# Peptides against a protein of PDB entry 2KNC, part 49

Target 1, 74 residues: chain A of PDB entry 2KNC
Amino acid sequence: KGPDILVVLLSVMGAILLIGLAALLIWKLLITIHDRKEFAKFEEERARAKWDTANNPLYKEATSTFTNITYRGT

## One batch from the design tools (peptide; made by RFdiffusion4, then SolubleMPNN)

Design b2_p20_1_s2 (from b2_p20_1, 20 letters changed)
Fold by OpenDDE base, seed 2:
Structure b2_p20_1_s2 (fold): chain B 74 residues (1-74), chain A 20 residues (1-20)
Amino acid sequence: as target 1 above (74 residues)
Amino acid sequence: LLILEQLLRLLELLLEELQR
């Protein structure tokens, strides 16, 4: 049985499409892993910056709650 | 590596079928 030229052509075309799809999936996976690591780092740096602001001795809360000891609600 | 080995094996099988 001579090689079915159509089966060979379809198999080569299918292999090229699968290689191309696999390369795109690997590329997308690498980018997604990179972006998740970078985003996690940015959220950690943002969390640290909030801690540094809370410990800034120059930062006084704009809101002071005074308990008025003379306020007996009528 | 594993994907490249599977592609190489597929190419070898296609060459064997072309030689029959």
Scores: peptide ipSAE 0.038, ipTM 0.622, DockQ to the pose 0.223
Fold by OpenDDE base, seed 5:
Structure b2_p20_1_s2 (fold): chain B 74 residues (1-74), chain A 20 residues (1-20)
Amino acid sequence: as target 1 above (74 residues)
Amino acid sequence: LLILEQLLRLLELLLEELQR
């Protein structure tokens, strides 16, 4: 029985669609890995900036601990 | 690699079916 021209056409179309989908998945995966590395650097820089701010003698905590000198603990 | 191997196998099957 000669080749079913519809089966050949559908198989070629299916192959092209699978290649296209695989290429899009690889591309999305590479971008997602890149973005996660950039986000991790941003969170590390933000963490470092918070530590530098905490060690800056100009940034005293807004909470002044007032020791009440008249409080003799019961 | 795996995708390329599956594409090659599909092409071989299509050539065999075209030769029938």
Scores: peptide ipSAE 0.039, ipTM 0.624, DockQ to the pose 0.261
Fold by OpenDDE base, seed 3:
Structure b2_p20_1_s2 (fold): chain B 74 residues (1-74), chain A 20 residues (1-20)
Amino acid sequence: as target 1 above (74 residues)
Amino acid sequence: LLILEQLLRLLELLLEELQR
């Protein structure tokens, strides 16, 4: 009995859809891993920039502490 | 690997059905 042409057609269509879906999932996974590494690097650079602001010789604190020599706290 | 093995098994099943 010759091959069931409908079974062959549906199986070929199913295979093409599964290959396409697998390729999209692999692509999305690779991008997601890449983006997470880039975001982690960005957060590390942002953390370092905050620490460098505290040690910047051009950074003058906006707060000046004045000690009043005449104030004896009772 | 697993996807390639599943595609190979599907191709084998298609060849068996084509030979019936």
Scores: peptide ipSAE 0.042, ipTM 0.630, DockQ to the pose 0.267
Fold by OpenDDE base, seed 1:
Structure b2_p20_1_s2 (fold): chain B 74 residues (1-74), chain A 20 residues (1-20)
Amino acid sequence: as target 1 above (74 residues)
Amino acid sequence: LLILEQLLRLLELLLEELQR
């Protein structure tokens, strides 16, 4: 009984669709892992820049507490 | 790995049906 040409065509079409879907899933997974690593690095650099901005030697805290040693409270 | 094994098994089944 010759191969059912419809079964062969449907199975080849199904295989192409599954390969295409698998390739898209692998591609999306690789991009998502790459982007998460790059975003984590960017957030770490931003966190370091925020700490360095908090330690900016140009930012004198506008609040200097002068303890006046000469104030004898009467 | 699992997807590649399923694709290989599908190809084997197609070759068997083509030889039938």
Scores: peptide ipSAE 0.042, ipTM 0.633, DockQ to the pose 0.274

Design b2_p20_1_s3 (from b2_p20_1, 17 letters changed)
Fold by OpenDDE base, seed 4:
Structure b2_p20_1_s3 (fold): chain B 74 residues (1-74), chain A 20 residues (1-20)
Amino acid sequence: as target 1 above (74 residues)
Amino acid sequence: LLILLLLLLLLLQTLLELLR
């Protein structure tokens, strides 16, 4: 007795669905690994670019100490 | 992922047995 046409059709449909799901999972996994590597690189660049939050070259401390050379503190 | 691979292998085995 040849294979039931319904069993063949359902098995082929199931194969296509499983291949499609496998491809999507592999794709998602590759993106997730890529994004984690890029994020790790960004955090490393951010750690190396420790913005000298103490020395932003655009941030002048609002306090300028002027030594008055004419002030002889007696 | 492993479960999906096992299901794919089982499906391939059932297809091969159905063609045999």
Scores: peptide ipSAE 0.034, ipTM 0.588, DockQ to the pose 0.137
Fold by OpenDDE base, seed 3:
Structure b2_p20_1_s3 (fold): chain B 74 residues (1-74), chain A 20 residues (1-20)
Amino acid sequence: as target 1 above (74 residues)
Amino acid sequence: LLILLLLLLLLLQTLLELLR
């Protein structure tokens, strides 16, 4: 008896679905491992980044003191 | 993942047996 064409068709469809699912799981695993390593590095860099509020070169104090040179206190 | 690989191998084996 030759192979039942319906059983061959269903088995090929099942194989394609399982290969597709395996590829998606491998892809998700690779991304998850990559992202966890990068995120761990980012959190380590963030923990080492003491934003020393004293040494931020972009920090301008909101208060500027202007000495009025024309104010001779009488 | 390992279980999925085993299921894929079993499916390929059953397909090869059905084609024989």
Scores: peptide ipSAE 0.035, ipTM 0.595, DockQ to the pose 0.125
Fold by OpenDDE base, seed 1:
Structure b2_p20_1_s3 (fold): chain B 74 residues (1-74), chain A 20 residues (1-20)
Amino acid sequence: as target 1 above (74 residues)
Amino acid sequence: LLILLLLLLLLLQTLLELLR
C-alpha cells in the first residue's frame, strides 16, 4: 500500500502549523520576558527618581515658617 | 511549550514512518 497521500499532506500541513504556533509562542515568551525586565528596570529608576525628588535641592518648600523671636504676646 | 514540542516530534516520527 503506497503512503496515503492524504495522510502525508495532512501531516505536513499539521507540522507547518505546529512549527508556526511554536515559533509564535517562543516569540511571545521572549517579548514578555524582555518587557517585564525593562518595565521592572523602569519602575526601579522611577522609584529612585521619586526618592531624589524628595531631596531635590531646587525644591524650596513654598512655606517658610519664621518664628518672630521678638513676639511677646501681651 | 514542551507538549507542543512532543506533538511536533510525534508528528515528525509518524511522517518518517509513513515515508518508509
Scores: peptide ipSAE 0.037, ipTM 0.601, DockQ to the pose 0.169
Fold by OpenDDE base, seed 5:
Structure b2_p20_1_s3 (fold): chain B 74 residues (1-74), chain A 20 residues (1-20)
Amino acid sequence: as target 1 above (74 residues)
Amino acid sequence: LLILLLLLLLLLQTLLELLR
């Protein structure tokens, strides 16, 4: 029985779609791994910058808690 | 990804068998 031309065409179309989907999944995986590494580095740099700011003797917290020394809570 | 590769290999095998 000669190849059903329709089965050959559908199989070739299916192969192209599967290759395209594989390429998109590989691409998405590479981006996701890259972005996670860059984001982890950014959060580490941000954490270090916060620690450096907290140890800066010129940094005054924007919140000054004034304890009223005359407030004897009865 | 592995499942997709297996499906592609199966599809290629079916094409080669259909052309044979």
Scores: peptide ipSAE 0.036, ipTM 0.598, DockQ to the pose 0.154

Design b2_p20_1_s4 (from b2_p20_1, 16 letters changed)
Fold by OpenDDE base, seed 3:
Structure b2_p20_1_s4 (fold): chain B 74 residues (1-74), chain A 20 residues (1-20)
Amino acid sequence: as target 1 above (74 residues)
Amino acid sequence: LLILELLELLLKLTEELLAL
């Protein structure tokens, strides 16, 4: 007795839905792994930029003392 | 490529189901 045409149709529909769901789960997993790696890199770069500001040899303190050679304090 | 393999698997599944 050939399979009921309804069983064939429901099996094909079920397979398409399962494949679609599996593809969405894989896609979500890949994005989640990518975003976590990118965020970790961003936080590392931000941490490095904060450390580089603290140890930047080009960082001059905002206070500069200029000796006015012409000021003879009378 | 992956979509074509999935379509081929679906076609094969339909042929196997029709052969039962």
Scores: peptide ipSAE 0.056, ipTM 0.694, DockQ to the pose 0.185
Fold by OpenDDE base, seed 2:
Structure b2_p20_1_s4 (fold): chain B 74 residues (1-74), chain A 20 residues (1-20)
Amino acid sequence: as target 1 above (74 residues)
Amino acid sequence: LLILELLELLLKLTEELLAL
């Protein structure tokens, strides 16, 4: 039986569409993974910078909690 | 490279379909 030209055409069209969809899915997946890794690094760097700023004694609000020993609450 | 492999895969698929 000669190749059903319609079956060949539809299968080739289907293969091209599947490859195109697979390429788009892979592309979107790679971008999403890249963006999540970059965001995770940014949040880690931001957390470190906030920790270094909290340890900067210049931003120690001079809340010297003088426990005023004289304030025995009546 | 990947595009070339995809083209070769498409060619093989067309040859297999032509052999049916």
Scores: peptide ipSAE 0.059, ipTM 0.702, DockQ to the pose 0.194
Fold by OpenDDE base, seed 5:
Structure b2_p20_1_s4 (fold): chain B 74 residues (1-74), chain A 20 residues (1-20)
Amino acid sequence: as target 1 above (74 residues)
Amino acid sequence: LLILELLELLLKLTEELLAL
């Protein structure tokens, strides 16, 4: 008994949908891996720029902490 | 190329299903 024509049509439709879904998952995975590498590079460059700024003798930290020499913590 | 291979695979699958 050959498969009902409906079973053949549904199986072909299901196969097309599964292939399409697999292609979308692969595409999303590749983009996610690419974006993670680019973001990691961006954070490394930002960290290096912060270190370079901290070593610049012309950079004055905006926050001046004054220790009150008269404050005996009682 | 990939699309053609996918179409050939789909055609082969339909032929196998029709032969059952």
Scores: peptide ipSAE 0.054, ipTM 0.693, DockQ to the pose 0.183
Fold by OpenDDE base, seed 4:
Structure b2_p20_1_s4 (fold): chain B 74 residues (1-74), chain A 20 residues (1-20)
Amino acid sequence: as target 1 above (74 residues)
Amino acid sequence: LLILELLELLLKLTEELLAL
């Protein structure tokens, strides 16, 4: 029995669809992994920048306690 | 390169289906 030309056509179409779907899934997976790694680096850099900003002697805490030298507490 | 490998795999699959 020669291969049913319909079976050959449907199998080739199915293979193309499966390859296309697999390629899209791999591409989406790679992007998702890349974005997660990039986001993790940005959070680490932001954490480091927050620690460096907290240690920056130019950031005087807005709480300046002025001891009023003229306040003689009775 | 990847597209060529995919075309070769499709060709092999069609040859196997024609051999049934």
Scores: peptide ipSAE 0.056, ipTM 0.697, DockQ to the pose 0.166

Design b2_p20_2_s1 (from b2_p20_2, 19 letters changed)
Fold by OpenDDE base, seed 4:
Structure b2_p20_2_s1 (fold): chain B 74 residues (1-74), chain A 20 residues (1-20)
Amino acid sequence: as target 1 above (74 residues)
Amino acid sequence: LEEVLRLLQELLELLKLALE
Protein backbone atom coordinates (compact mmCIF):
# COMPACT_ATOMS: atom_id res chain seq x y z
CA LYS B 1 0.00 0.00 0.00
CA GLY B 2 2.99 2.40 0.26
CA PRO B 3 3.89 2.63 -3.46
CA ASP B 4 0.17 2.97 -4.26
CA ILE B 5 -0.08 6.24 -2.28
CA LEU B 6 2.86 7.72 -4.22
CA VAL B 7 1.29 6.62 -7.53
CA VAL B 8 -2.01 8.23 -6.44
CA LEU B 9 -0.30 11.50 -5.45
CA LEU B 10 1.74 11.66 -8.68
CA SER B 11 -1.33 10.81 -10.80
CA VAL B 12 -3.43 13.50 -9.06
CA MET B 13 -0.63 16.06 -9.52
CA GLY B 14 -0.31 15.03 -13.18
CA ALA B 15 -4.09 15.30 -13.69
CA ILE B 16 -4.20 18.79 -12.08
CA LEU B 17 -1.32 19.96 -14.30
CA LEU B 18 -2.90 18.48 -17.46
CA ILE B 19 -6.36 19.96 -16.68
CA GLY B 20 -4.79 23.34 -15.86
CA LEU B 21 -2.71 23.29 -19.05
CA ALA B 22 -5.72 22.19 -21.14
CA ALA B 23 -7.87 24.97 -19.61
CA LEU B 24 -5.17 27.58 -20.37
CA LEU B 25 -4.79 26.31 -23.95
CA ILE B 26 -8.58 26.33 -24.51
CA TRP B 27 -8.83 29.82 -22.99
CA LYS B 28 -5.97 31.14 -25.15
CA LEU B 29 -7.49 29.50 -28.23
CA LEU B 30 -10.93 31.04 -27.54
CA ILE B 31 -9.40 34.50 -27.03
CA THR B 32 -7.32 34.14 -30.22
CA ILE B 33 -10.40 33.09 -32.23
CA HIS B 34 -12.46 35.91 -30.67
CA ASP B 35 -9.76 38.51 -31.42
CA ARG B 36 -9.47 37.29 -35.04
CA LYS B 37 -13.27 37.50 -35.48
CA GLU B 38 -13.34 40.97 -33.92
CA PHE B 39 -10.40 42.09 -36.10
CA ALA B 40 -12.15 40.72 -39.21
CA LYS B 41 -15.33 42.61 -38.19
CA PHE B 42 -13.34 45.83 -37.68
CA GLU B 43 -11.68 45.42 -41.10
CA GLU B 44 -15.14 44.83 -42.65
CA GLU B 45 -16.58 47.90 -40.86
CA ARG B 46 -13.54 49.93 -41.99
CA ALA B 47 -14.03 48.71 -45.55
CA ARG B 48 -17.78 49.58 -45.34
CA ALA B 49 -16.93 53.01 -43.88
CA LYS B 50 -14.53 53.59 -46.82
CA TRP B 51 -17.28 52.58 -49.29
CA ASP B 52 -19.88 54.71 -47.46
CA THR B 53 -17.44 57.66 -47.48
CA ALA B 54 -16.91 57.16 -51.22
CA ASN B 55 -20.71 57.18 -51.74
CA ASN B 56 -21.27 60.08 -49.33
CA PRO B 57 -21.74 63.18 -51.56
CA LEU B 58 -20.75 65.25 -48.50
CA TYR B 59 -17.18 63.86 -48.75
CA LYS B 60 -15.66 66.57 -50.90
CA GLU B 61 -12.19 65.39 -51.83
CA ALA B 62 -9.78 67.85 -50.22
CA THR B 63 -8.26 68.26 -53.70
CA SER B 64 -10.16 71.18 -55.17
CA THR B 65 -8.96 71.00 -58.76
CA PHE B 66 -9.33 74.64 -59.70
CA THR B 67 -9.60 74.54 -63.49
CA ASN B 68 -7.99 77.84 -64.40
CA ILE B 69 -10.28 78.86 -67.30
CA THR B 70 -7.70 81.52 -68.29
CA TYR B 71 -4.98 78.92 -68.97
CA ARG B 72 -4.79 78.90 -72.75
CA GLY B 73 -2.17 76.24 -73.23
CA THR B 74 0.03 77.28 -76.14
CA LEU A 1 -13.85 26.70 -12.40
CA GLU A 2 -16.45 24.64 -10.45
CA GLU A 3 -16.82 22.21 -13.38
CA VAL A 4 -13.04 21.70 -13.56
CA LEU A 5 -12.98 21.01 -9.80
CA ARG A 6 -15.86 18.53 -10.21
CA LEU A 7 -14.05 16.72 -13.04
CA LEU A 8 -10.92 16.57 -10.87
CA GLN A 9 -12.94 15.07 -7.99
CA GLU A 10 -14.54 12.49 -10.31
CA LEU A 11 -11.10 11.51 -11.66
CA LEU A 12 -9.83 11.23 -8.07
CA GLU A 13 -12.77 9.00 -7.09
CA LEU A 14 -12.30 6.78 -10.18
CA LEU A 15 -8.59 6.46 -9.40
CA LYS A 16 -9.36 5.61 -5.75
CA LEU A 17 -11.87 2.97 -6.87
CA ALA A 18 -9.33 1.48 -9.31
CA LEU A 19 -6.75 1.29 -6.48
CA GLU A 20 -9.02 -0.47 -3.94
Scores: peptide ipSAE 0.072, ipTM 0.709, DockQ to the pose 0.051
Fold by OpenDDE base, seed 1:
Structure b2_p20_2_s1 (fold): chain B 74 residues (1-74), chain A 20 residues (1-20)
Amino acid sequence: as target 1 above (74 residues)
Amino acid sequence: LEEVLRLLQELLELLKLALE
């Protein structure tokens, strides 16, 4: 039985396509996991920076409550 | 990775069986 050269070629082409697709899926998955970890770290650092801004003695709260002591409510 | 290598090995075995 001569090798069905067509079956051989189609199997090799199918293998290359499946390996290529698997490699792209693995690559995309690794990037997505990496980006999520880096984004989570960035949001944690940004959260810490917001907390540190609240503890910064140079942060004057923009809301000065002025108690008008002369307001005689009739 | 191991599963891709296994699938590649299975394809090589099928190719070898088709060549016999």
Scores: peptide ipSAE 0.072, ipTM 0.702, DockQ to the pose 0.065
Fold by OpenDDE base, seed 3:
Order: sequence, then structure tokens, then C-alpha cells
Structure b2_p20_2_s1 (fold): chain B 74 residues (1-74), chain A 20 residues (1-20)
Amino acid sequence: as target 1 above (74 residues)
Amino acid sequence: LEEVLRLLQELLELLKLALE
């Protein structure tokens, strides 16, 4: 009984498809995890930069309150 | 990864057996 060449061919084709699908799923999963980690890092760095701005004693608010000395409250 | 490599090896063995 020679191996059913058809069964072997179908098994090889099926497994190439399964491996290919698994590789695509792994690739998509890795990208999704990478992008989420990178995004989380960027949001943390952005949050930290906001905290550093708020706590930086050298940060002067761009809004300066000038008292208009010429304002006659009539 | 090892399981995928094992499956690939099993396929290579089946392909070899079909070529003999």
C-alpha cells in the first residue's frame, strides 16, 4: 500500500495553510501588542511631560495678568 | 514555536515518506 499520495498532498497543503494562518495571527498579535505598548509609553511620556511642566519652577505661564493702570472705572 | 517546528518537521517526514 503506497502512501495515498493524495492524502499526503492534502495533509501538506492543509498544514501549510494552518502554519501560514498561525504565522499571520502571531504577526498580527505581535504588532497589536507592540503598538499598544508603544502607545502606552507615549501616553506615559506625555503625562510625565505635563507633570514636569506643572512642577517645573522655571515654567512661567504664558498668560501674564497686566493691571491696566489706565482703566478708569467710570 | 517548538510545536510549529515539530509540525513542520512531521510534514517534512511525511513528504519524504511519500517521495520514497
Scores: peptide ipSAE 0.076, ipTM 0.711, DockQ to the pose 0.128
Fold by OpenDDE base, seed 5:
Structure b2_p20_2_s1 (fold): chain B 74 residues (1-74), chain A 20 residues (1-20)
Amino acid sequence: as target 1 above (74 residues)
Amino acid sequence: LEEVLRLLQELLELLKLALE
């Protein structure tokens, strides 16, 4: 059986493509995990800043709920 | 990295087998 030069070339090209794709998937996965950890820290810091604002005696809620004492729901 | 080196070695072995 003569060397299937075409099979060898296609196998080499396929292997390079698979290695390149695997490297890109690993890289994307690492970035996605990093970004999720950074975003989780940002949301935790934002939640803590909201609690600190609620404990500030100078903080006035921007939304005042007016209970209309004259509204007797029929 | 080790898996990439293994796949490269397997490819070199297949290339050698096809050249014999």
Scores: peptide ipSAE 0.071, ipTM 0.700, DockQ to the pose 0.066

Design b2_p20_2_s2 (from b2_p20_2, 19 letters changed)
Fold by OpenDDE base, seed 1:
Structure b2_p20_2_s2 (fold): chain B 74 residues (1-74), chain A 20 residues (1-20)
Amino acid sequence: as target 1 above (74 residues)
Amino acid sequence: EEEVLKLLQELLELLKLALE
């Protein structure tokens, strides 16, 4: 019995669909890895900028604490 | 790219062999 032409057509269609799905998965994986590396680099640069600000002798906190010496708690 | 083209060629050869 020669190969059933329907089985061959369905196998070729299935293979094309699997290759297409594999290509989409690889593409999505590459983009996701790229974006995660870029985001990790951005968070590292932001962390360094915070450390540099904390060690800057010219840094003034935006919050000022005032002790009211005239307040006698009456 | 070359591996995908090779797989497509192998599938076309199998389809041709099944049509003969």
Scores: peptide ipSAE 0.061, ipTM 0.691, DockQ to the pose 0.092
Fold by OpenDDE base, seed 2:
Structure b2_p20_2_s2 (fold): chain B 74 residues (1-74), chain A 20 residues (1-20)
Amino acid sequence: as target 1 above (74 residues)
Amino acid sequence: EEEVLKLLQELLELLKLALE
């Protein structure tokens, strides 16, 4: 009994669909992992840049606290 | 990779069997 040609055609179509779906899932997974790694590097570099700015002795804080000498807070 | 190669081999074997 030769293979049922209909069963073979349906199996081939099903396998192509499964491979296509698997490829899309792998693609989406790779992008998601890539984006998370890139974002993690960006946040690490941003954290380092903040530390370097805070340790810069030339960093003048934009907020000058003026002590009002006339405020006698009892 | 190996699973995709196995699936491709199974497909090729099914196609070969259908063309006999």
Scores: peptide ipSAE 0.061, ipTM 0.688, DockQ to the pose 0.093
Fold by OpenDDE base, seed 4:
Structure b2_p20_2_s2 (fold): chain B 74 residues (1-74), chain A 20 residues (1-20)
Amino acid sequence: as target 1 above (74 residues)
Amino acid sequence: EEEVLKLLQELLELLKLALE
């Protein structure tokens, strides 16, 4: 019954290390998925803000169309 | 990833050997 105790101790230590590693991998995966969803939401909000800025009548395009009143096109 | 799966498999084999 001596070698069985060493195998049990080593298996318990291995299980604790694997559970710890699995928890870290799950945590990293959850953060990565969360960050990708948040980034996708920020890009959608940025796209909406760009469309809302384009529809905002206060956004004067930097193109000053000077209608030259003296240009009689022939 | 493959190394983590190998370590998991080795642990499962050791646990099986300890249960026999």
Scores: peptide ipSAE 0.051, ipTM 0.685, DockQ to the pose 0.059
Fold by OpenDDE base, seed 5:
Formats: sequence, C-alpha cells, structure tokens
Structure b2_p20_2_s2 (fold): chain B 74 residues (1-74), chain A 20 residues (1-20)
Amino acid sequence: as target 1 above (74 residues)
Amino acid sequence: EEEVLKLLQELLELLKLALE
C-alpha cells in the first residue's frame, strides 16, 4: 500500500502553510513586543518630564484648587 | 532557519518515497 498521492500532496501543502503561518505569527509577535517596549520607554520618559516640570520653580500648576470658604459641609 | 531546512528535507524525502 503506497501512500495515497493525494494524502502526500495535501500533507506537503499543509506543512508549507503551517510553516508560513508560524513565521508570520513569530514576526508579528516580535514587532508587538518591540512596539510595547518602545511605548513603555516613551511613557517612562513622559512621566520623568512631568516630574522635572514639577521641580521647575517657574512652573505654576494650572490646577488652582479654589477652597470655597462658604462651604460648611453639614 | 536550520530547523525549517530539516523539515523541508523531510518533506522532500516523504515526497520521493511516495513517488517510488
């Protein structure tokens, strides 16, 4: 009983498709990990820049908390 | 890369065995 030529052709085509799909998934995963690391670095640099701005004696906080002196919380 | 080449070689061997 030689292997059915159709089964062999389908197995070879299936293997090529699986290898191609695996390569695309690995490539997409590597890009996604790279982009997330770059984004995390950008958010850290942005957080540091905000903290450095808070230490600048020329920086006035744009948020003025107005304490309403007439608000007696009953 | 080397593992993909081994898999491709194994598939070519299976194809040859099926054509004999």
Scores: peptide ipSAE 0.057, ipTM 0.683, DockQ to the pose 0.104

Design b2_p20_2_s3 (from b2_p20_2, 17 letters changed)
Fold by OpenDDE base, seed 3:
Structure b2_p20_2_s3 (fold): chain B 74 residues (1-74), chain A 20 residues (1-20)
Amino acid sequence: as target 1 above (74 residues)
Amino acid sequence: DEEVLKLLKEALDALLLALL
């Protein structure tokens, strides 16, 4: 039985739709993996920067408290 | 998601085999 032209056309249309859907799912998967890796890297770099600041002996606190010895409170 | 991709690939492969 020669290929039914209608079966061939419907199967080609179905294949194109499935390839398109598969490509969208692969694209979404790649983005999701990329974003998770980038976020993990960002949190690691932030954790390192915070750790390096806390253990750096050259770090100076931005806030300094000075006692004014001449202040006589009311 | 991976299971859905696998099932879609298997369906596509089965369709391609039915066309050959």
Scores: peptide ipSAE 0.064, ipTM 0.698, DockQ to the pose 0.046
Fold by OpenDDE base, seed 2:
Structure b2_p20_2_s3 (fold): chain B 74 residues (1-74), chain A 20 residues (1-20)
Amino acid sequence: as target 1 above (74 residues)
Amino acid sequence: DEEVLKLLKEALDALLLALL
């Protein structure tokens, strides 16, 4: 009984579909790992920028406390 | 995701065994 040509064709079609799905899953996985690493770097750089701003001796707080001279607390 | 990859691997292994 020669290999059932239909079984061979269906198996090849199934393999192509599975390889395509596997490639999409690998692609999605690589993107997800990349995005998580990039986000972690971005949050680290943002944390460093906040730290550098807090330790900058030239940092003048933008909060000017205006003493309202008209507030006589009776 | 890991379970899907495992199922795909098992299906591919079964396909390879059916092709040999």
Scores: peptide ipSAE 0.060, ipTM 0.696, DockQ to the pose 0.050
Fold by OpenDDE base, seed 4:
Structure b2_p20_2_s3 (fold): chain B 74 residues (1-74), chain A 20 residues (1-20)
Amino acid sequence: as target 1 above (74 residues)
Amino acid sequence: DEEVLKLLKEALDALLLALL
């Protein structure tokens, strides 16, 4: 039985659609993995920056405590 | 995602068998 020309045509069309769908799924997967890694790196760098502020002698606290020497707490 | 990849593989395998 020679391959039914219709079966061959439908198979090729189906394969092209499946390859296209697979490529979109791979692309979505790569983006999702990339975004998760980048977000994790960003949160790690932000956490490190918060810890490095304790070790950086140039870090000045944004909070200025003003002691009013004239305030006698009555 | 894994289930979709499995279904795609099964469909590809069935297509290969229909071409042989």
Scores: peptide ipSAE 0.058, ipTM 0.690, DockQ to the pose 0.049
Fold by OpenDDE base, seed 5:
Structure b2_p20_2_s3 (fold): chain B 74 residues (1-74), chain A 20 residues (1-20)
Amino acid sequence: as target 1 above (74 residues)
Amino acid sequence: DEEVLKLLKEALDALLLALL
């Protein structure tokens, strides 16, 4: 008996679905690797910007600590 | 992983044999 036409159709459909799923997984993996590399570069540039700010003699810290001389901590 | 690949290959081979 030749292959049941239903078995052939279901097998072809299953193969197409598996190939499609594999392609989506590969695509997601490539994007995730790309995004991690870009994010790592962004965090490195942000770290360098903090170091450059710390070494700039013209940089005044935005946080001024005012010691209130009148505050007697009990 | 290798056992799963072997089972998948056996299933694919059985499917191919059922299609011939």
Scores: peptide ipSAE 0.039, ipTM 0.615, DockQ to the pose 0.062

Design b2_p20_2_s4 (from b2_p20_2, 18 letters changed)
Fold by OpenDDE base, seed 3:
Structure b2_p20_2_s4 (fold): chain B 74 residues (1-74), chain A 20 residues (1-20)
Amino acid sequence: as target 1 above (74 residues)
Amino acid sequence: EKEVEELLKLLLEALKLALE
């Protein structure tokens, strides 16, 4: 029985669609894993920068207090 | 990679059977 040309065409089309869908799922999975790792690294670096600022002896607070000795509140 | 290669082999085998 000669190859049913319709069965061959439908099988090839189905295979291409399944491979394409699998490739898209793998691609989405890889991006999602990459983005989660990059975001975790960014939050760690941000946390470190905050700690380094707090422990840096050269850090000057944005606010300074001055006492005016000559101000006698009338 | 190995799973993709196995899937490609299964596809080629199925295509061969459809052409016999």
Scores: peptide ipSAE 0.057, ipTM 0.680, DockQ to the pose 0.046
Fold by OpenDDE base, seed 5:
Structure b2_p20_2_s4 (fold): chain B 74 residues (1-74), chain A 20 residues (1-20)
Amino acid sequence: as target 1 above (74 residues)
Amino acid sequence: EKEVEELLKLLLEALKLALE
């Protein structure tokens, strides 16, 4: 069977495209995992900073909760 | 890695079969 030059060319092009797409997916997956780990660390550091601030006797909470003494939840 | 090697072998076999 003579080489179907078109089939060979299309198969090579398809293989290159699939390898390129796979490489992009792997790259995006690695970045996403990295960013999730960095974000989790940032949220933990922010939570720790909030706790440290709450233990500071000079910190005044910016939110004042007023309880309406006339509101009976019935 | 092993799956990529098998895919590459399959592609090489398909390319060889298309060249025969």
Scores: peptide ipSAE 0.055, ipTM 0.674, DockQ to the pose 0.065
Fold by OpenDDE base, seed 2:
Structure b2_p20_2_s4 (fold): chain B 74 residues (1-74), chain A 20 residues (1-20)
Amino acid sequence: as target 1 above (74 residues)
Amino acid sequence: EKEVEELLKLLLEALKLALE
């Protein structure tokens, strides 16, 4: 029985679609993993910068809390 | 790479089976 030309055509079309879908899924997965790793590094660097600022003995808080001595809470 | 090679092998095997 010669190859069913329709079966061959459908198998090739199905294969191309599956490869295309797999490539898109791999691409999306790689981007998602990359973005998560980059974001994690950014948050770590930001946490370090905040820690270094908090440990700087020359750091004056920009927010001065003035306790109004005249405000007796009720 | 290995997963792509396995997919290509499965594709080649399916194509071969369809040609037999």
Scores: peptide ipSAE 0.061, ipTM 0.687, DockQ to the pose 0.056
Fold by OpenDDE base, seed 1:
Structure b2_p20_2_s4 (fold): chain B 74 residues (1-74), chain A 20 residues (1-20)
Amino acid sequence: as target 1 above (74 residues)
Amino acid sequence: EKEVEELLKLLLEALKLALE
């Protein structure tokens, strides 16, 4: 019995659509994993930069506390 | 490119088996 041409065509079309969808899902997954790894590296570099600043004896804190001597608080 | 050629060969083999 020759194959039902309609069943063959629908099966091939279904396979192509499933492969295309699987490829898009894999691509999206790879991007999501890449972005998470890049963000983790950025936070690590930021933590290192903060640590290096804390260990630099020449670093002067940008925040200075000024007392207003004219405030008599009545 | 090679992976696409392998996938195309597998699809052609599956189509050939379906047409037998």
Scores: peptide ipSAE 0.052, ipTM 0.679, DockQ to the pose 0.044

